# Peptides against a protein of PDB entry 3VZA, part 25

Target 1, 98 residues: chain A of PDB entry 3VZA
Amino acid sequence: RVERLCKSKELFEERLGLEIRRIHNEQLQFIFRHIDHKDPDKPYMFTLSINEQGDYEVTSCTPPLDCISEFQLKVRETNNFSAFIANIRKAFTALSFK
Target 2, 62 residues: chain B of PDB entry 3VZA
Amino acid sequence: AAYVTQLYYKISRIDWDYEVEPARIKGIHYGPDIAQPINMDSSHHSRCFISDYLWSLVPTAW

## One batch from the design tools (peptide; made by RFdiffusion4, then SolubleMPNN)

Design b1_p11_2_s4 (from b1_p11_2 with V10I F11N)
Fold by OpenDDE base, seed 5:
Structure b1_p11_2_s4 (fold): chain B 98 residues (1-98), chain C 62 residues (1-62), chain A 11 residues (1-11)
Amino acid sequence: as target 1 above (98 residues)
Amino acid sequence: as target 2 above (62 residues)
Amino acid sequence: KLEEWDAVPIN
């Protein structure tokens, strides 16, 4: 089971171009790659925590996204985490076209 | 890695087929209405195309 | 909603 779990993680990382890391202060770091077709390894990332009120809070976003505060509001309202992550990737993709 | 794989599923709604050769991207995407198979030859596509395609399966409606 | 313990990887 552990072997399959490790393989699963690797498949998701490569195929989705998304790495997920647990970092200090109980935060998650989401690192997107495969965004810029001219530079597939260029990272686009944000960090997320659950604040004391129990709400999702974006603690950093690199490069910055003007829409990230709106997405944070939307995910708090809808609890649609999948759409939250997908919309962030979509926004990073749009940003990569400069 | 159980928690992270669960998180990947919550995000993508994809379940991989782990019994196929590495060059085959095979699995099932569980959309809001119906499940759809995934079956790609990775050697025919760039990494970016594959990722873009898979993410295109994920609804962005809130 | 995600909980903090859901972010702990099993390594």
Scores: peptide ipSAE 0.099, ipTM 0.939, DockQ to the pose 0.107
Fold by OpenDDE base, seed 1:
Structure b1_p11_2_s4 (fold): chain B 98 residues (1-98), chain C 62 residues (1-62), chain A 11 residues (1-11)
Amino acid sequence: as target 1 above (98 residues)
Amino acid sequence: as target 2 above (62 residues)
Amino acid sequence: KLEEWDAVPIN
């Protein structure tokens, strides 16, 4: 089971181009790669925590996204975490063309 | 890494087939309406295309 | 959907 879990993590990281790290102060760091087809290893990342009110809070975003505050509001309203992550990736993708 | 794999599933709704050769990307995507199979040869696609395709399966509607 | 322990997974 442990071996399968490790393999699963590696498959997700490579195939989705998404690395998830636990960092200080009970935060998650999401690192997207495979965004820029000309530079597949270029990272696009954001960090996420749950604030004192119990709501999702984006604590950093690199490169910055104009839409991140709206997405934070939307995920709080809908609790659709999947759409939240997918929309952020879509926004990073759009940014890579500029 | 049970929680991280659970998180990946919650995000992507993909369950991989772990019994195939590494070059075969095989699994199931569980969408809101219907489950769809994933089955592609990674040697025929770039890493970016593969990722873009898989993410295209994930609904962005809130 | 995700709770605190889900947002801070154990690797």
Scores: peptide ipSAE 0.116, ipTM 0.941, DockQ to the pose 0.137
Fold by OpenDDE base, seed 2:
Structure b1_p11_2_s4 (fold): chain B 98 residues (1-98), chain C 62 residues (1-62), chain A 11 residues (1-11)
Amino acid sequence: as target 1 above (98 residues)
Amino acid sequence: as target 2 above (62 residues)
Amino acid sequence: KLEEWDAVPIN
């Protein structure tokens, strides 16, 4: 089971180009790669925490996204975490086109 | 590892076929209404194309 | 929300 779980994680990381890390202060770091076709290893990342009110809070976004605050609001309203992550990736993709 | 894989599933709704050779990307995407098979030869595509394709399966509607 | 792996719960 452990081997399967490790393999699963590796497959998701490579195929989705998404790495998920636990970082300090009880945060999750989401690192997207495979965004820029000319630079597939270039990372696009954001960090996420649960604030004092129990709501999702984006604590950083690199590079910055104008839409990130709106997405934070949307995920709080809808609780659609999948759409949240997917929309962020779409936004990073759009940003990569300069 | 169990949690992170659960998280990946919550995000992507993809379940991989772990028994195929590494060059074959096989799995199932579970959409809201129907399940769609994934079956790609990774040697025929760039990493970026593969990722873009897989993410295209994930709905962005809130 | 899932809270086991990290302090950040994910639904």
Scores: peptide ipSAE 0.114, ipTM 0.940, DockQ to the pose 0.157
Fold by OpenDDE base, seed 3:
Structure b1_p11_2_s4 (fold): chain B 98 residues (1-98), chain C 62 residues (1-62), chain A 11 residues (1-11)
Amino acid sequence: as target 1 above (98 residues)
Amino acid sequence: as target 2 above (62 residues)
Amino acid sequence: KLEEWDAVPIN
């Protein structure tokens, strides 16, 4: 089971091009790769925390996304975390073409 | 790694088939209504294409 | 949310 969990993590990281880290101050760091087809290893990342109110809060975004504040509002309203992450990736993808 | 894999599932709704050969990307995507199989030969696609395809399975509607 | 993750070590 433990070996399966390790393999699962590796498969998700490679296939989705998404690495998830727990970092300082009780934050999660999401690192997207495979965004830019010309530079597959170029990272696009953001950090997320739960504030004292219990709401999702984006604490950083690199490169910056104009839509990130709106997405933060949407995920708070809908609690659709999956759509939240997917929309961020979509936004990073759009940014890579500009 | 149990919690991170749970998070990956919450995000992607994908469950992998861990018994196939490394070059085969096989699994199931659990959509809102129905489940759909994933079955790709990784040697036929770029890493970026594979990721883009898998993410295309994830609904972006809030 | 992320409460379960924050409550238990990932390793």
Scores: peptide ipSAE 0.096, ipTM 0.939, DockQ to the pose 0.108

Design b1_p11_3_s1 (from b1_p11_3, 7 letters changed)
Fold by OpenDDE base, seed 2:
Structure b1_p11_3_s1 (fold): chain B 98 residues (1-98), chain C 62 residues (1-62), chain A 11 residues (1-11)
Amino acid sequence: as target 1 above (98 residues)
Amino acid sequence: as target 2 above (62 residues)
Amino acid sequence: WKKFKEEVLKE
């Protein structure tokens, strides 16, 4: 089971181009790669925590996204975490085209 | 490891077939209406194309 | 899901 879980994680990381890391202060770091076809290893990332109210809070976003605050509001309203992450990736993709 | 893989599933709704050869990308995407098989030859596509394709399966409607 | 979020995000 451990082998299966480890392999599954690696498959997700490579195929989705998404790495998820636990970092200091009880945060998750989401690192997107495979965004820029000219530079597949270029990272696009944001960090996420749960605030005192129990709500998702984006604590950083690099590069910055104008829409990130709206997405944070939307995920709090809908609890659709999948759409939240997918929309962020979509926004990063759009940004990579400048 | 169990929790992170569960998170990946909650995000992507993809279940991988981990027993196939590395060059074969096989799995199932569980959409809201229909479950769709994933079956790609990774040697035919760039890493970016593969990722873009897989993410295109994930609905962005709130 | 709330418990899962806390499990993943909290130490």
Scores: peptide ipSAE 0.106, ipTM 0.932, DockQ to the pose 0.068
Fold by OpenDDE base, seed 5:
Structure b1_p11_3_s1 (fold): chain B 98 residues (1-98), chain C 62 residues (1-62), chain A 11 residues (1-11)
Amino acid sequence: as target 1 above (98 residues)
Amino acid sequence: as target 2 above (62 residues)
Amino acid sequence: WKKFKEEVLKE
C-alpha cells in the first residue's frame, strides 16, 4: 500500500505538474510547473492555511495574482476546493503569456 | 502519503491505472455527471501538453 | 473535509 501511495504521488506530481508540500506554521505549499511551455520547470506557487476562524487563507502567491483574493472568497463561499486550485492554475497560465 | 494522494483526488478527480507501463497515461476522470477514461501515450506529447490536457478535465465553475 | 484539512495541515 505504501508503495502504491508513493507511486500515486509521483504520477500526480509529474502528470499534473503540481507538487504539494507541508510547510511551517501548518501551511500547504502548492507548486505548479508545466505552466510556461517555454520554461516548463518554472515554478508558480502559493501557500494556504486555515486561519483561526477555520477558513482557507492564502498566505503567499508567487508570482502575485490579482485574482487570488477573489478566489479565496469564492472557495470560502462554495467550498469547491477543486475549482479553487484549477482556477489558480488557469490564472497562472494566463499570467505566463505576459 | 495517504493524505496527499487523497488531496490530489479531491483536486483532480482522477484515479490512475497503476498496472500499465510508465509511458502510458491511463486512468479515469470522474466528472460531476459521467466518468471519462484517460488513455494517452506520453511519448507523443510534451509534459506541458499533458498537464494542460489533464487540467482541462477539471471544472472551473464554482 | 474540515477534518481532512486539519489532518493535512496540522503538524
Scores: peptide ipSAE 0.126, ipTM 0.934, DockQ to the pose 0.065; fails the geometry check
Fold by OpenDDE base, seed 4:
Structure b1_p11_3_s1 (fold): chain B 98 residues (1-98), chain C 62 residues (1-62), chain A 11 residues (1-11)
Amino acid sequence: as target 1 above (98 residues)
Amino acid sequence: as target 2 above (62 residues)
Amino acid sequence: WKKFKEEVLKE
Protein backbone atom coordinates (compact mmCIF):
# COMPACT_ATOMS: atom_id res chain seq x y z
CA ARG B 1 0.00 0.00 0.00
CA VAL B 2 2.74 2.44 0.90
CA GLU B 3 4.52 1.70 -2.34
CA ARG B 4 1.36 2.32 -4.31
CA LEU B 5 0.74 5.58 -2.51
CA CYS B 6 4.24 6.76 -3.23
CA LYS B 7 3.92 5.85 -6.87
CA SER B 8 0.55 7.57 -7.02
CA LYS B 9 2.04 10.77 -5.68
CA GLU B 10 4.83 10.67 -8.23
CA LEU B 11 2.36 10.08 -11.03
CA PHE B 12 0.27 13.04 -9.94
CA GLU B 13 3.30 15.27 -9.64
CA GLU B 14 4.52 14.47 -13.11
CA ARG B 15 1.24 14.24 -14.94
CA LEU B 16 -0.52 17.19 -13.36
CA GLY B 17 2.66 19.17 -13.05
CA LEU B 18 1.67 19.93 -9.48
CA GLU B 19 3.80 19.41 -6.42
CA ILE B 20 2.26 19.78 -2.99
CA ARG B 21 4.44 20.34 0.05
CA ARG B 22 3.83 21.00 3.68
CA ILE B 23 5.90 23.95 4.77
CA HIS B 24 6.49 25.96 7.91
CA ASN B 25 3.70 27.54 9.90
CA GLU B 26 1.19 24.86 8.97
CA GLN B 27 0.94 25.79 5.32
CA LEU B 28 0.65 23.95 2.04
CA GLN B 29 2.75 24.98 -0.89
CA PHE B 30 1.37 24.28 -4.34
CA ILE B 31 3.95 24.36 -7.11
CA PHE B 32 2.71 24.24 -10.68
CA ARG B 33 4.97 23.39 -13.54
CA HIS B 34 4.20 22.55 -17.15
CA ILE B 35 2.43 25.90 -17.39
CA ASP B 36 4.65 27.57 -19.94
CA HIS B 37 5.15 25.27 -22.89
CA LYS B 38 8.30 27.17 -23.77
CA ASP B 39 9.65 26.71 -20.26
CA PRO B 40 7.98 23.64 -18.78
CA ASP B 41 10.02 23.66 -15.59
CA LYS B 42 9.20 27.25 -14.66
CA PRO B 43 7.37 27.14 -11.33
CA TYR B 44 4.15 28.96 -10.55
CA MET B 45 3.26 28.64 -6.92
CA PHE B 46 1.11 29.72 -4.04
CA THR B 47 0.87 28.86 -0.37
CA LEU B 48 -2.26 28.14 1.56
CA SER B 49 -3.16 27.95 5.21
CA ILE B 50 -6.19 27.76 7.42
CA ASN B 51 -6.48 30.87 9.52
CA GLU B 52 -7.66 31.08 13.09
CA GLN B 53 -11.24 31.27 11.90
CA GLY B 54 -10.82 28.04 10.00
CA ASP B 55 -10.97 29.64 6.57
CA TYR B 56 -8.69 29.08 3.61
CA GLU B 57 -6.12 31.82 3.33
CA VAL B 58 -3.64 32.33 0.53
CA THR B 59 -0.45 33.46 2.19
CA SER B 60 1.65 33.94 -0.93
CA CYS B 61 1.39 33.74 -4.69
CA THR B 62 4.35 33.82 -7.05
CA PRO B 63 3.96 35.26 -9.54
CA PRO B 64 1.15 37.37 -8.12
CA LEU B 65 -2.37 36.94 -9.46
CA ASP B 66 -4.87 39.76 -9.47
CA CYS B 67 -7.66 37.23 -9.14
CA ILE B 68 -6.28 35.33 -6.17
CA SER B 69 -8.20 37.36 -3.61
CA GLU B 70 -11.45 36.74 -5.44
CA PHE B 71 -10.68 33.04 -5.67
CA GLN B 72 -10.04 32.94 -1.94
CA LEU B 73 -13.44 34.48 -1.41
CA LYS B 74 -15.06 32.02 -3.78
CA VAL B 75 -13.56 28.95 -2.17
CA ARG B 76 -14.69 30.17 1.22
CA GLU B 77 -18.20 30.61 -0.13
CA THR B 78 -18.45 27.41 -2.13
CA ASN B 79 -15.92 25.14 -0.44
CA ASN B 80 -15.12 23.91 -3.94
CA PHE B 81 -11.45 23.24 -3.43
CA SER B 82 -11.07 21.51 -6.77
CA ALA B 83 -12.35 24.52 -8.68
CA PHE B 84 -10.16 26.72 -6.54
CA ILE B 85 -6.96 24.96 -7.54
CA ALA B 86 -8.04 24.54 -11.14
CA ASN B 87 -8.88 28.21 -11.48
CA ILE B 88 -5.53 29.19 -10.06
CA ARG B 89 -3.81 26.99 -12.62
CA LYS B 90 -5.90 28.54 -15.36
CA ALA B 91 -4.93 31.98 -14.15
CA PHE B 92 -1.25 31.06 -14.10
CA THR B 93 -1.62 29.70 -17.60
CA ALA B 94 -3.15 32.93 -18.80
CA LEU B 95 -0.38 34.86 -17.11
CA SER B 96 2.26 32.82 -18.89
CA PHE B 97 0.99 34.15 -22.20
CA LYS B 98 1.75 37.68 -20.93
CA ALA C 1 1.72 9.88 1.17
CA ALA C 2 -1.84 8.92 1.98
CA TYR C 3 -2.86 12.48 2.74
CA VAL C 4 -1.24 14.00 -0.31
CA THR C 5 -2.71 11.41 -2.64
CA GLN C 6 -6.10 12.01 -1.09
CA LEU C 7 -5.61 15.69 -1.75
CA TYR C 8 -4.67 15.03 -5.35
CA TYR C 9 -7.85 13.06 -5.76
CA LYS C 10 -9.87 15.79 -4.08
CA ILE C 11 -8.44 18.24 -6.58
CA SER C 12 -8.37 16.25 -9.79
CA ARG C 13 -10.87 13.45 -9.21
CA ILE C 14 -8.44 11.18 -11.03
CA ASP C 15 -7.62 7.65 -9.98
CA TRP C 16 -4.53 6.23 -11.65
CA ASP C 17 -3.91 2.71 -12.78
CA TYR C 18 -0.57 2.06 -11.14
CA GLU C 19 0.03 -1.33 -12.70
CA VAL C 20 0.68 -0.27 -16.27
CA GLU C 21 3.94 0.61 -17.93
CA PRO C 22 5.22 4.14 -17.39
CA ALA C 23 4.59 5.10 -21.00
CA ARG C 24 0.88 4.52 -20.54
CA ILE C 25 -1.15 7.16 -18.75
CA LYS C 26 -4.15 5.21 -17.64
CA GLY C 27 -6.79 6.03 -15.10
CA ILE C 28 -10.31 7.21 -14.48
CA HIS C 29 -11.61 10.73 -14.12
CA TYR C 30 -14.69 10.96 -11.97
CA GLY C 31 -16.67 13.89 -13.24
CA PRO C 32 -19.77 15.29 -11.63
CA ASP C 33 -22.07 13.26 -13.85
CA ILE C 34 -20.02 10.47 -15.39
CA ALA C 35 -16.73 8.68 -15.02
CA GLN C 36 -14.45 8.71 -18.04
CA PRO C 37 -11.39 6.61 -18.71
CA ILE C 38 -8.00 8.14 -19.28
CA ASN C 39 -5.74 6.22 -21.63
CA MET C 40 -2.85 8.02 -23.27
CA ASP C 41 0.48 7.08 -24.73
CA SER C 42 2.78 9.53 -23.00
CA SER C 43 5.45 9.10 -25.64
CA HIS C 44 3.16 10.83 -28.11
CA HIS C 45 2.72 14.00 -26.08
CA SER C 46 4.70 16.68 -24.33
CA ARG C 47 4.60 17.02 -20.58
CA CYS C 48 2.78 20.32 -20.92
CA PHE C 49 0.17 18.88 -23.23
CA ILE C 50 -0.50 16.02 -20.87
CA SER C 51 -0.87 18.34 -17.90
CA ASP C 52 -3.08 20.76 -19.81
CA TYR C 53 -5.26 17.92 -20.98
CA LEU C 54 -5.68 16.43 -17.55
CA TRP C 55 -6.44 19.79 -15.98
CA SER C 56 -9.00 20.41 -18.70
CA LEU C 57 -10.96 17.57 -17.17
CA VAL C 58 -11.32 19.48 -13.91
CA PRO C 59 -14.35 21.78 -13.79
CA THR C 60 -13.68 25.39 -12.95
CA ALA C 61 -17.26 26.33 -12.17
CA TRP C 62 -17.63 27.29 -8.55
CA TRP A 1 -13.06 17.58 4.64
CA LYS A 2 -12.44 19.86 7.59
CA LYS A 3 -10.79 17.02 9.43
CA PHE A 4 -8.71 16.30 6.38
CA LYS A 5 -7.70 19.93 6.11
CA GLU A 6 -6.56 19.91 9.67
CA GLU A 7 -4.55 16.75 9.21
CA VAL A 8 -2.93 17.96 6.01
CA LEU A 9 -2.27 21.54 7.01
CA LYS A 10 -1.31 20.88 10.59
CA GLU A 11 2.08 19.42 11.37
Scores: peptide ipSAE 0.104, ipTM 0.932, DockQ to the pose 0.068
Fold by OpenDDE base, seed 3:
Structure b1_p11_3_s1 (fold): chain B 98 residues (1-98), chain C 62 residues (1-62), chain A 11 residues (1-11)
Amino acid sequence: as target 1 above (98 residues)
Amino acid sequence: as target 2 above (62 residues)
Amino acid sequence: WKKFKEEVLKE
């Protein structure tokens, strides 16, 4: 099972171009790659925590996204975490064309 | 690692087939209404295309 | 999911 879990993580990282790390202060770091087709290894990232109220809170976003605050509101309203992450990736993709 | 893989599934709704050759990207995407197969030859596509395609399976409607 | 995300973040 341990071998399977390791392989699963590697496959997701490579195929989705998404790395997930636990970082300081009880946060998750989401690192997207494969966004810019001209620079596939360029990272687009954000960090996420759960605040005192138990709500998702984006603590950083690099590069910054104008829509990130709206997405934070939407995920709190809907609890649709999948759509939250997918919309962030979509926004990063749009940013890479500018 | 178990938590991370669970999170990947929560995000993508993809379950990989771990018994195929490395060049084959095979799995199942579980959408809200239907499940659809994933079956790609990675040698035919760039890493960016593969990622874009897989993410296109994930609905963005809230 | 609430339980899961809290466990992941606090691990």
Scores: peptide ipSAE 0.103, ipTM 0.933, DockQ to the pose 0.069

Design b1_p11_3_s2 (from b1_p11_3, 4 letters changed)
Fold by OpenDDE base, seed 2:
Structure b1_p11_3_s2 (fold): chain B 98 residues (1-98), chain C 62 residues (1-62), chain A 11 residues (1-11)
Amino acid sequence: as target 1 above (98 residues)
Amino acid sequence: as target 2 above (62 residues)
Amino acid sequence: WEEFKQEVLAE
C-alpha cells in the first residue's frame, strides 16, 4: 500500500498541478503549477496553518491575491476546504492573464 | 504519506484508477450529487488543459 | 504536526 500511496501522490501532483509540502512550524505549503499555459512550470503558492484559535490561517501567498483574506473568512465560515483551494486556484488563474 | 493523499481527496474528491496505462487518466469524481467518471487520453492534451479540466470538476460554491 | 494535520483533514 505504500507504493499505492506514492503513486497516488504523484498522480495528484501531476494531474492537478498541485504540490503539497510540509514546512516549518506546522504549516502546509500549496504550490500550484499548470496555471499559465505559456509557462506551465511557473509556481503559484500559499502557505496555511491552524492558528491558536483553531482556524485556518493563510500565512503567505505568492503572488499576492487580493481575495485571499475573503477566502480565509469563507473557509472559516463554511469549512468547505475543497472550495477554498479551488477558489484560490481560480484566482491564480485569473491573475495569470494580467 | 497517507494524510497527503487523503488531503488530495478532500480537495478534489477524485479517486484514481491506478491499474490503467500511464497515458490514460481514469478515475471517479465524487460530486455533491452524482459520481462521474473521468476518462482522458493524456497524450491528446497539454498538462495545463488536463489540470484546468480536472479543477473544473471541483465546485467553487461555498 | 499530527494535531495540525488531523485538524485540516477533519474539517
Scores: peptide ipSAE 0.155, ipTM 0.937, DockQ to the pose 0.096; fails the geometry check
Fold by OpenDDE base, seed 3:
Structure b1_p11_3_s2 (fold): chain B 98 residues (1-98), chain C 62 residues (1-62), chain A 11 residues (1-11)
Amino acid sequence: as target 1 above (98 residues)
Amino acid sequence: as target 2 above (62 residues)
Amino acid sequence: WEEFKQEVLAE
């Protein structure tokens, strides 16, 4: 099972171009690659935590996104984590064309 | 690594087929009402195209 | 961290 789990993680990382890391202060770091077709390895990333109120909180975003605060509000309202991550990737993609 | 794989599934709703050859990207995307099969030859596409395609399966409606 | 996992992975 451990071997399967390891393979699963590697497949997701490569195919989705998304790496997920646990970092200091109980945060998750989401690193998107394969965003810029001219520079597939260029990282687009954000960090996420659960604040004292129990709400999702974006603690950093590189490069910055104007819409990130709105997305944070929406995920708190809907608890749709999948849409949250997908919308962030969509926003990074749009940014790569500017 | 059960936690991170669970998170990947929560995000993407994709379940991979682990028995196929490395050059084949095969799995199932579970949408809210319908399951969509995934079956791609990775040698025919760029890494960016593959990622864009897979993410296009994920709804962005809140 | 366990609380974080529960909230993130919850439906």
Scores: peptide ipSAE 0.132, ipTM 0.935, DockQ to the pose 0.102
Fold by OpenDDE base, seed 1:
Formats: sequence, structure tokens, C-alpha cells
Structure b1_p11_3_s2 (fold): chain B 98 residues (1-98), chain C 62 residues (1-62), chain A 11 residues (1-11)
Amino acid sequence: as target 1 above (98 residues)
Amino acid sequence: as target 2 above (62 residues)
Amino acid sequence: WEEFKQEVLAE
């Protein structure tokens, strides 16, 4: 089972171009690659925590996204975490075209 | 690893088929209405295309 | 989901 879980993680990382890491202060780091077709390994990333109120809070975003605050509001309203992550990737994709 | 794979599923709603050869991207996407099979030959596509395609399966409606 | 995200983020 451990081997299967490891394989699953590797498949998701490669196929989605999304790495998820636990970092300090109880945060998750989401690292997108495969965004820029001219530079597939270029990372687009953000960090996420649960604040004292229990709400999702974006603690960093690189490169910065104008829409990130709105997305944070939307995910708090809807609790649709899937749409939250997908919309961030969509925004990074749009940004990669300048 | 269990937690992160659970998170990947909650994000993507994809369940992979782990019994196929590495060059075959096979699984099921569980959308809100239907379950759609995934079956791609990775040698036919770029990494970016594959990722873009898979993410296109994920609804962005809130 | 609240329970899950607490487990993931607190790990």
C-alpha cells in the first residue's frame, strides 16, 4: 500500500504538474509546473494556511495574482476547494501569456 | 502520502489506473454529473498538453 | 472537508 501511495503521488505530480508540500507554520505549498509551454519547468506557486478562524488564507503567491484575494473570498463562501485550485492554475496560465 | 493523495483526489477528482504501462495515462475523472474515462498515450503529447487537458476536466465554477 | 483540511494542514 505504501508503494501504491508513493506511485499515486508521483503520477499526480507529473500528470497534473502540481506538487504539494507541507511547509513551516502549518502551511501547504502548491507548486504548478507545465504552465508555460515554452518553459515547462517554470514554477508558479502559492502557499495556503488555515487561519485562527478556520478559514483558508493565502499567505504567498509567486508570481502575484490580482485575483487571488477574490478567489480566497470565493473559496470561503463556497468551500469549493477544487474550483479554488483550478481557478488559480487558470490565472497562472493567463499570466504566462503576459 | 495518504493525505496528499486524498488531497489530489479532492482537487482533481481523478482516480488513476495503476496497472497499466507507464506510457499509458489511464484513469477515471468523476465529474459532477458523469464519470469520464481517461485513456491517453503520453508519447503522443507534451507534458504541458497533458496537464492542460487533465485540468480542463476540473470545473472552475464556484 | 473541514476535518480533512485540518488533518492535512496540521500534519
Scores: peptide ipSAE 0.140, ipTM 0.935, DockQ to the pose 0.071
Fold by OpenDDE base, seed 5:
Structure b1_p11_3_s2 (fold): chain B 98 residues (1-98), chain C 62 residues (1-62), chain A 11 residues (1-11)
Amino acid sequence: as target 1 above (98 residues)
Amino acid sequence: as target 2 above (62 residues)
Amino acid sequence: WEEFKQEVLAE
């Protein structure tokens, strides 16, 4: 099972171009790659925590996204974490063309 | 590792087939209505295309 | 999900 879990993580990282790391102060770091077709290894990332109120809080976003604050509000309202991550990737993709 | 893979599933709703050759991207996407099979030859596509395709399966509606 | 979030985020 451990071997399967390791393989699963590797498959997701490569196929989705998404790496997820646990970092200091109880945060998750999401690193997107495969965004820019001209530079597939260029990272697009954000960090996420759960604040004292138990709400999702974006603690950083690189490069910055104008829509990230709205997405934070939307995920708090809907609890749709999948749509949250997918919309961020979509926004990073749009940004890569600028 | 269990928690991160659970998170990947929560995000993508994809379950991989782990018994196929590395060049085969095979699995199932569990959408809100029906389950849809994934079956791609990775050697025929760029990494960016593969990722874009898989993410296209994930709804962005809140 | 809250319990899961804590497990994922906690080091």
Scores: peptide ipSAE 0.145, ipTM 0.935, DockQ to the pose 0.066

Design b1_p11_3_s3 (from b1_p11_3, 3 letters changed)
Fold by OpenDDE base, seed 5:
Structure b1_p11_3_s3 (fold): chain B 98 residues (1-98), chain C 62 residues (1-62), chain A 11 residues (1-11)
Amino acid sequence: as target 1 above (98 residues)
Amino acid sequence: as target 2 above (62 residues)
Amino acid sequence: WEEWKQEILAE
């Protein structure tokens, strides 16, 4: 079971180009790769926490996204975490075209 | 490891087939209406194309 | 999500 879980994580990381890490102050870091086809290993990342009110809060975004505040509002309203992550990736993709 | 894989499923709604060779990307995407199979030869595509394709399966509607 | 997140972070 543990072996399968490890394999599953590796498959998701490679195939989705998404790494998820726990970081200080009870935050999650989401690192997207495979965004820029000319530089597949270039990371696009954001960090996420739960604030004192219990709401999702984006604590950093690199590179910055103008739409990230709107997405934070949307995920608080809908609790659609999947759409939240997917929209961020779409925004990073659009940004990579400069 | 269990929690992170659960998070990946929460995000992507993809369940991989772990019994196939590494070059085969096989699984099932569970959309809101119907499940769709994933079955592609990774050797025929770039890493970026594969990721873009898989993410295209994930709805962006809020 | 909060409980789940905390479990991840506690590992």
Scores: peptide ipSAE 0.176, ipTM 0.934, DockQ to the pose 0.057; fails the geometry check
Fold by OpenDDE base, seed 4:
Order: sequence, then structure tokens, then C-alpha cells
Structure b1_p11_3_s3 (fold): chain B 98 residues (1-98), chain C 62 residues (1-62), chain A 11 residues (1-11)
Amino acid sequence: as target 1 above (98 residues)
Amino acid sequence: as target 2 above (62 residues)
Amino acid sequence: WEEWKQEILAE
């Protein structure tokens, strides 16, 4: 049901602190919140596209992550999208501790 | 909504129980080996704790 | 997944 799907999205957004949006140029924007316990609403985000070769490509990352290029390589190698997103969140979490 | 919901499942491997009151975070996490229930009282935890806990269920091994 | 990726990334 459409109503359940809408509720599902809202539950995921709130409980995971992850918003997923379609943005221009056929990209996905992933917005993490609930990263910094001192500032739960502070966003940590990256954008993702599929390039002409069909590979995942991170087109932006704010704040920047040193490990993002390595993660991009790993997800291309493993196709483990779940681990990809989870590792990015972990990296943002680590970054929030400065 | 269907696509984004599918993506959330692909990422988290969580299926929510939609028949419970909003204060109850109930669902199932489908891990690589076994499925584990999720059952939390959200009123007892901060938003950040809840998110951190749920993300801790998601393997980071490539 | 490939079809899904195309759908989700489509404008």
C-alpha cells in the first residue's frame, strides 16, 4: 500500500537518520543526521551517481572524507552497497569526534 | 516511495513492524547468518542512540 | 538491481 510505503520511508528517515533524495543529473543524495550527539540535526552528506560505465561514483561529500575514494573502489569491487553506506556513516561518525 | 523503501532495505536489511504504536521500534534485521528481532522503546533512548544502534546492526565488512 | 538503479537515478 502507498500509505505503508510512505510510513516506511518516514520510519527509516527518523530511525536511521538517513534521508535519500533524487537530485539533478541523475544522482542520489544521502543525508545523514543523528551523527553528532551534541548536534543531532547536523547533516553529513554525499552524492552518488552511476557513471557511463555503470559504476558507482561519489560526486560530492560534505564534509569531505579521506576514505571516500577507497570506499568507492571497494563498492565497485564487491558491489556491497550496504557496507558502502554503513562505512561512510562510520567514517562520518569518526569525523564528528574530530 | 517503493524504490526508496527498497533502497532502505538494501542498505539496512531491516523490515519494520508497522502495526505497533509509534513509541515502539519493532522490526527484524536480516543479517548475513541469522535474522534478529528489533524491539525498542523509543521513549527510553535518544534519536542518536537509536540510529547508532540500528546502524551497528549493519555489517561493514566488504 | 541494475534496473532498480536506473529507476532510482532517473530524473
Scores: peptide ipSAE 0.154, ipTM 0.933, DockQ to the pose 0.064
Fold by OpenDDE base, seed 2:
Structure b1_p11_3_s3 (fold): chain B 98 residues (1-98), chain C 62 residues (1-62), chain A 11 residues (1-11)
Amino acid sequence: as target 1 above (98 residues)
Amino acid sequence: as target 2 above (62 residues)
Amino acid sequence: WEEWKQEILAE
């Protein structure tokens, strides 16, 4: 089971181009790669926490996204975490085309 | 590791087939309406294309 | 299993 879990994580990281890391102060860091076809290893990332109210809170976004605050609002309203992450990736993709 | 894999499923709704050869990307995407099979030869595509394709399966409607 | 992790999965 442990081996399966490790393999699963590696497959998701490579195939989705998404790394998820636990960082200080009980935050998650989401690192997208495979965004820029000309530079597949270029990272696009944001950090996420759960605030005192129990709501998702984006604590950083690099590069910055104009839409990130709206997405934070949307995920709080809909609780659709999947759409939240997917929309962020979509936004990063759009940004990579400048 | 259990948590992170569960989180990946929560995000992507993908379940991989772990019994196939490494060059084969095989699994199932569980969308709201239909379960969509995934079956790709990774040697035929770039890493970026593969990721873009898989993410295209994930609905962005709130 | 930390509470914040449970919250993320449960939501």
Scores: peptide ipSAE 0.169, ipTM 0.935, DockQ to the pose 0.102; fails the geometry check
Fold by OpenDDE base, seed 3:
Structure b1_p11_3_s3 (fold): chain B 98 residues (1-98), chain C 62 residues (1-62), chain A 11 residues (1-11)
Amino acid sequence: as target 1 above (98 residues)
Amino acid sequence: as target 2 above (62 residues)
Amino acid sequence: WEEWKQEILAE
């Protein structure tokens, strides 16, 4: 099972181009790659925490996204975490064309 | 690692087939209505295309 | 960490 879990993580990281790390102060760091087709290894990332109220809170976003605050509001309203992450990736993708 | 893989599933709704050859990207995407098979030859596509395609399966509607 | 697991995966 341990071997399967390791393989699963590696497959997700490579195929989705998404790395997830636990970082200081009980945060998760989401690192997207494979966004810019001209520079596949260029990272697009954000960090996420759960604040004292129990709500998702984006603590950083690099490069910055104008829509990130709206997405934070939406995920709090809908609890649709999948759409939250997918929309962020979509926004990063759009940014890579600018 | 179990937590991370669970999180990946929560995000993508993809379950991989772990018994196929490395060059084959095979799995199932579980959408809200129906399950859709994933079956790609990775040698035919760039890493960016593969990622874009897989993410295209994930609905962005809130 | 267990808090994260429950809060993120609860839905």
Scores: peptide ipSAE 0.182, ipTM 0.936, DockQ to the pose 0.114

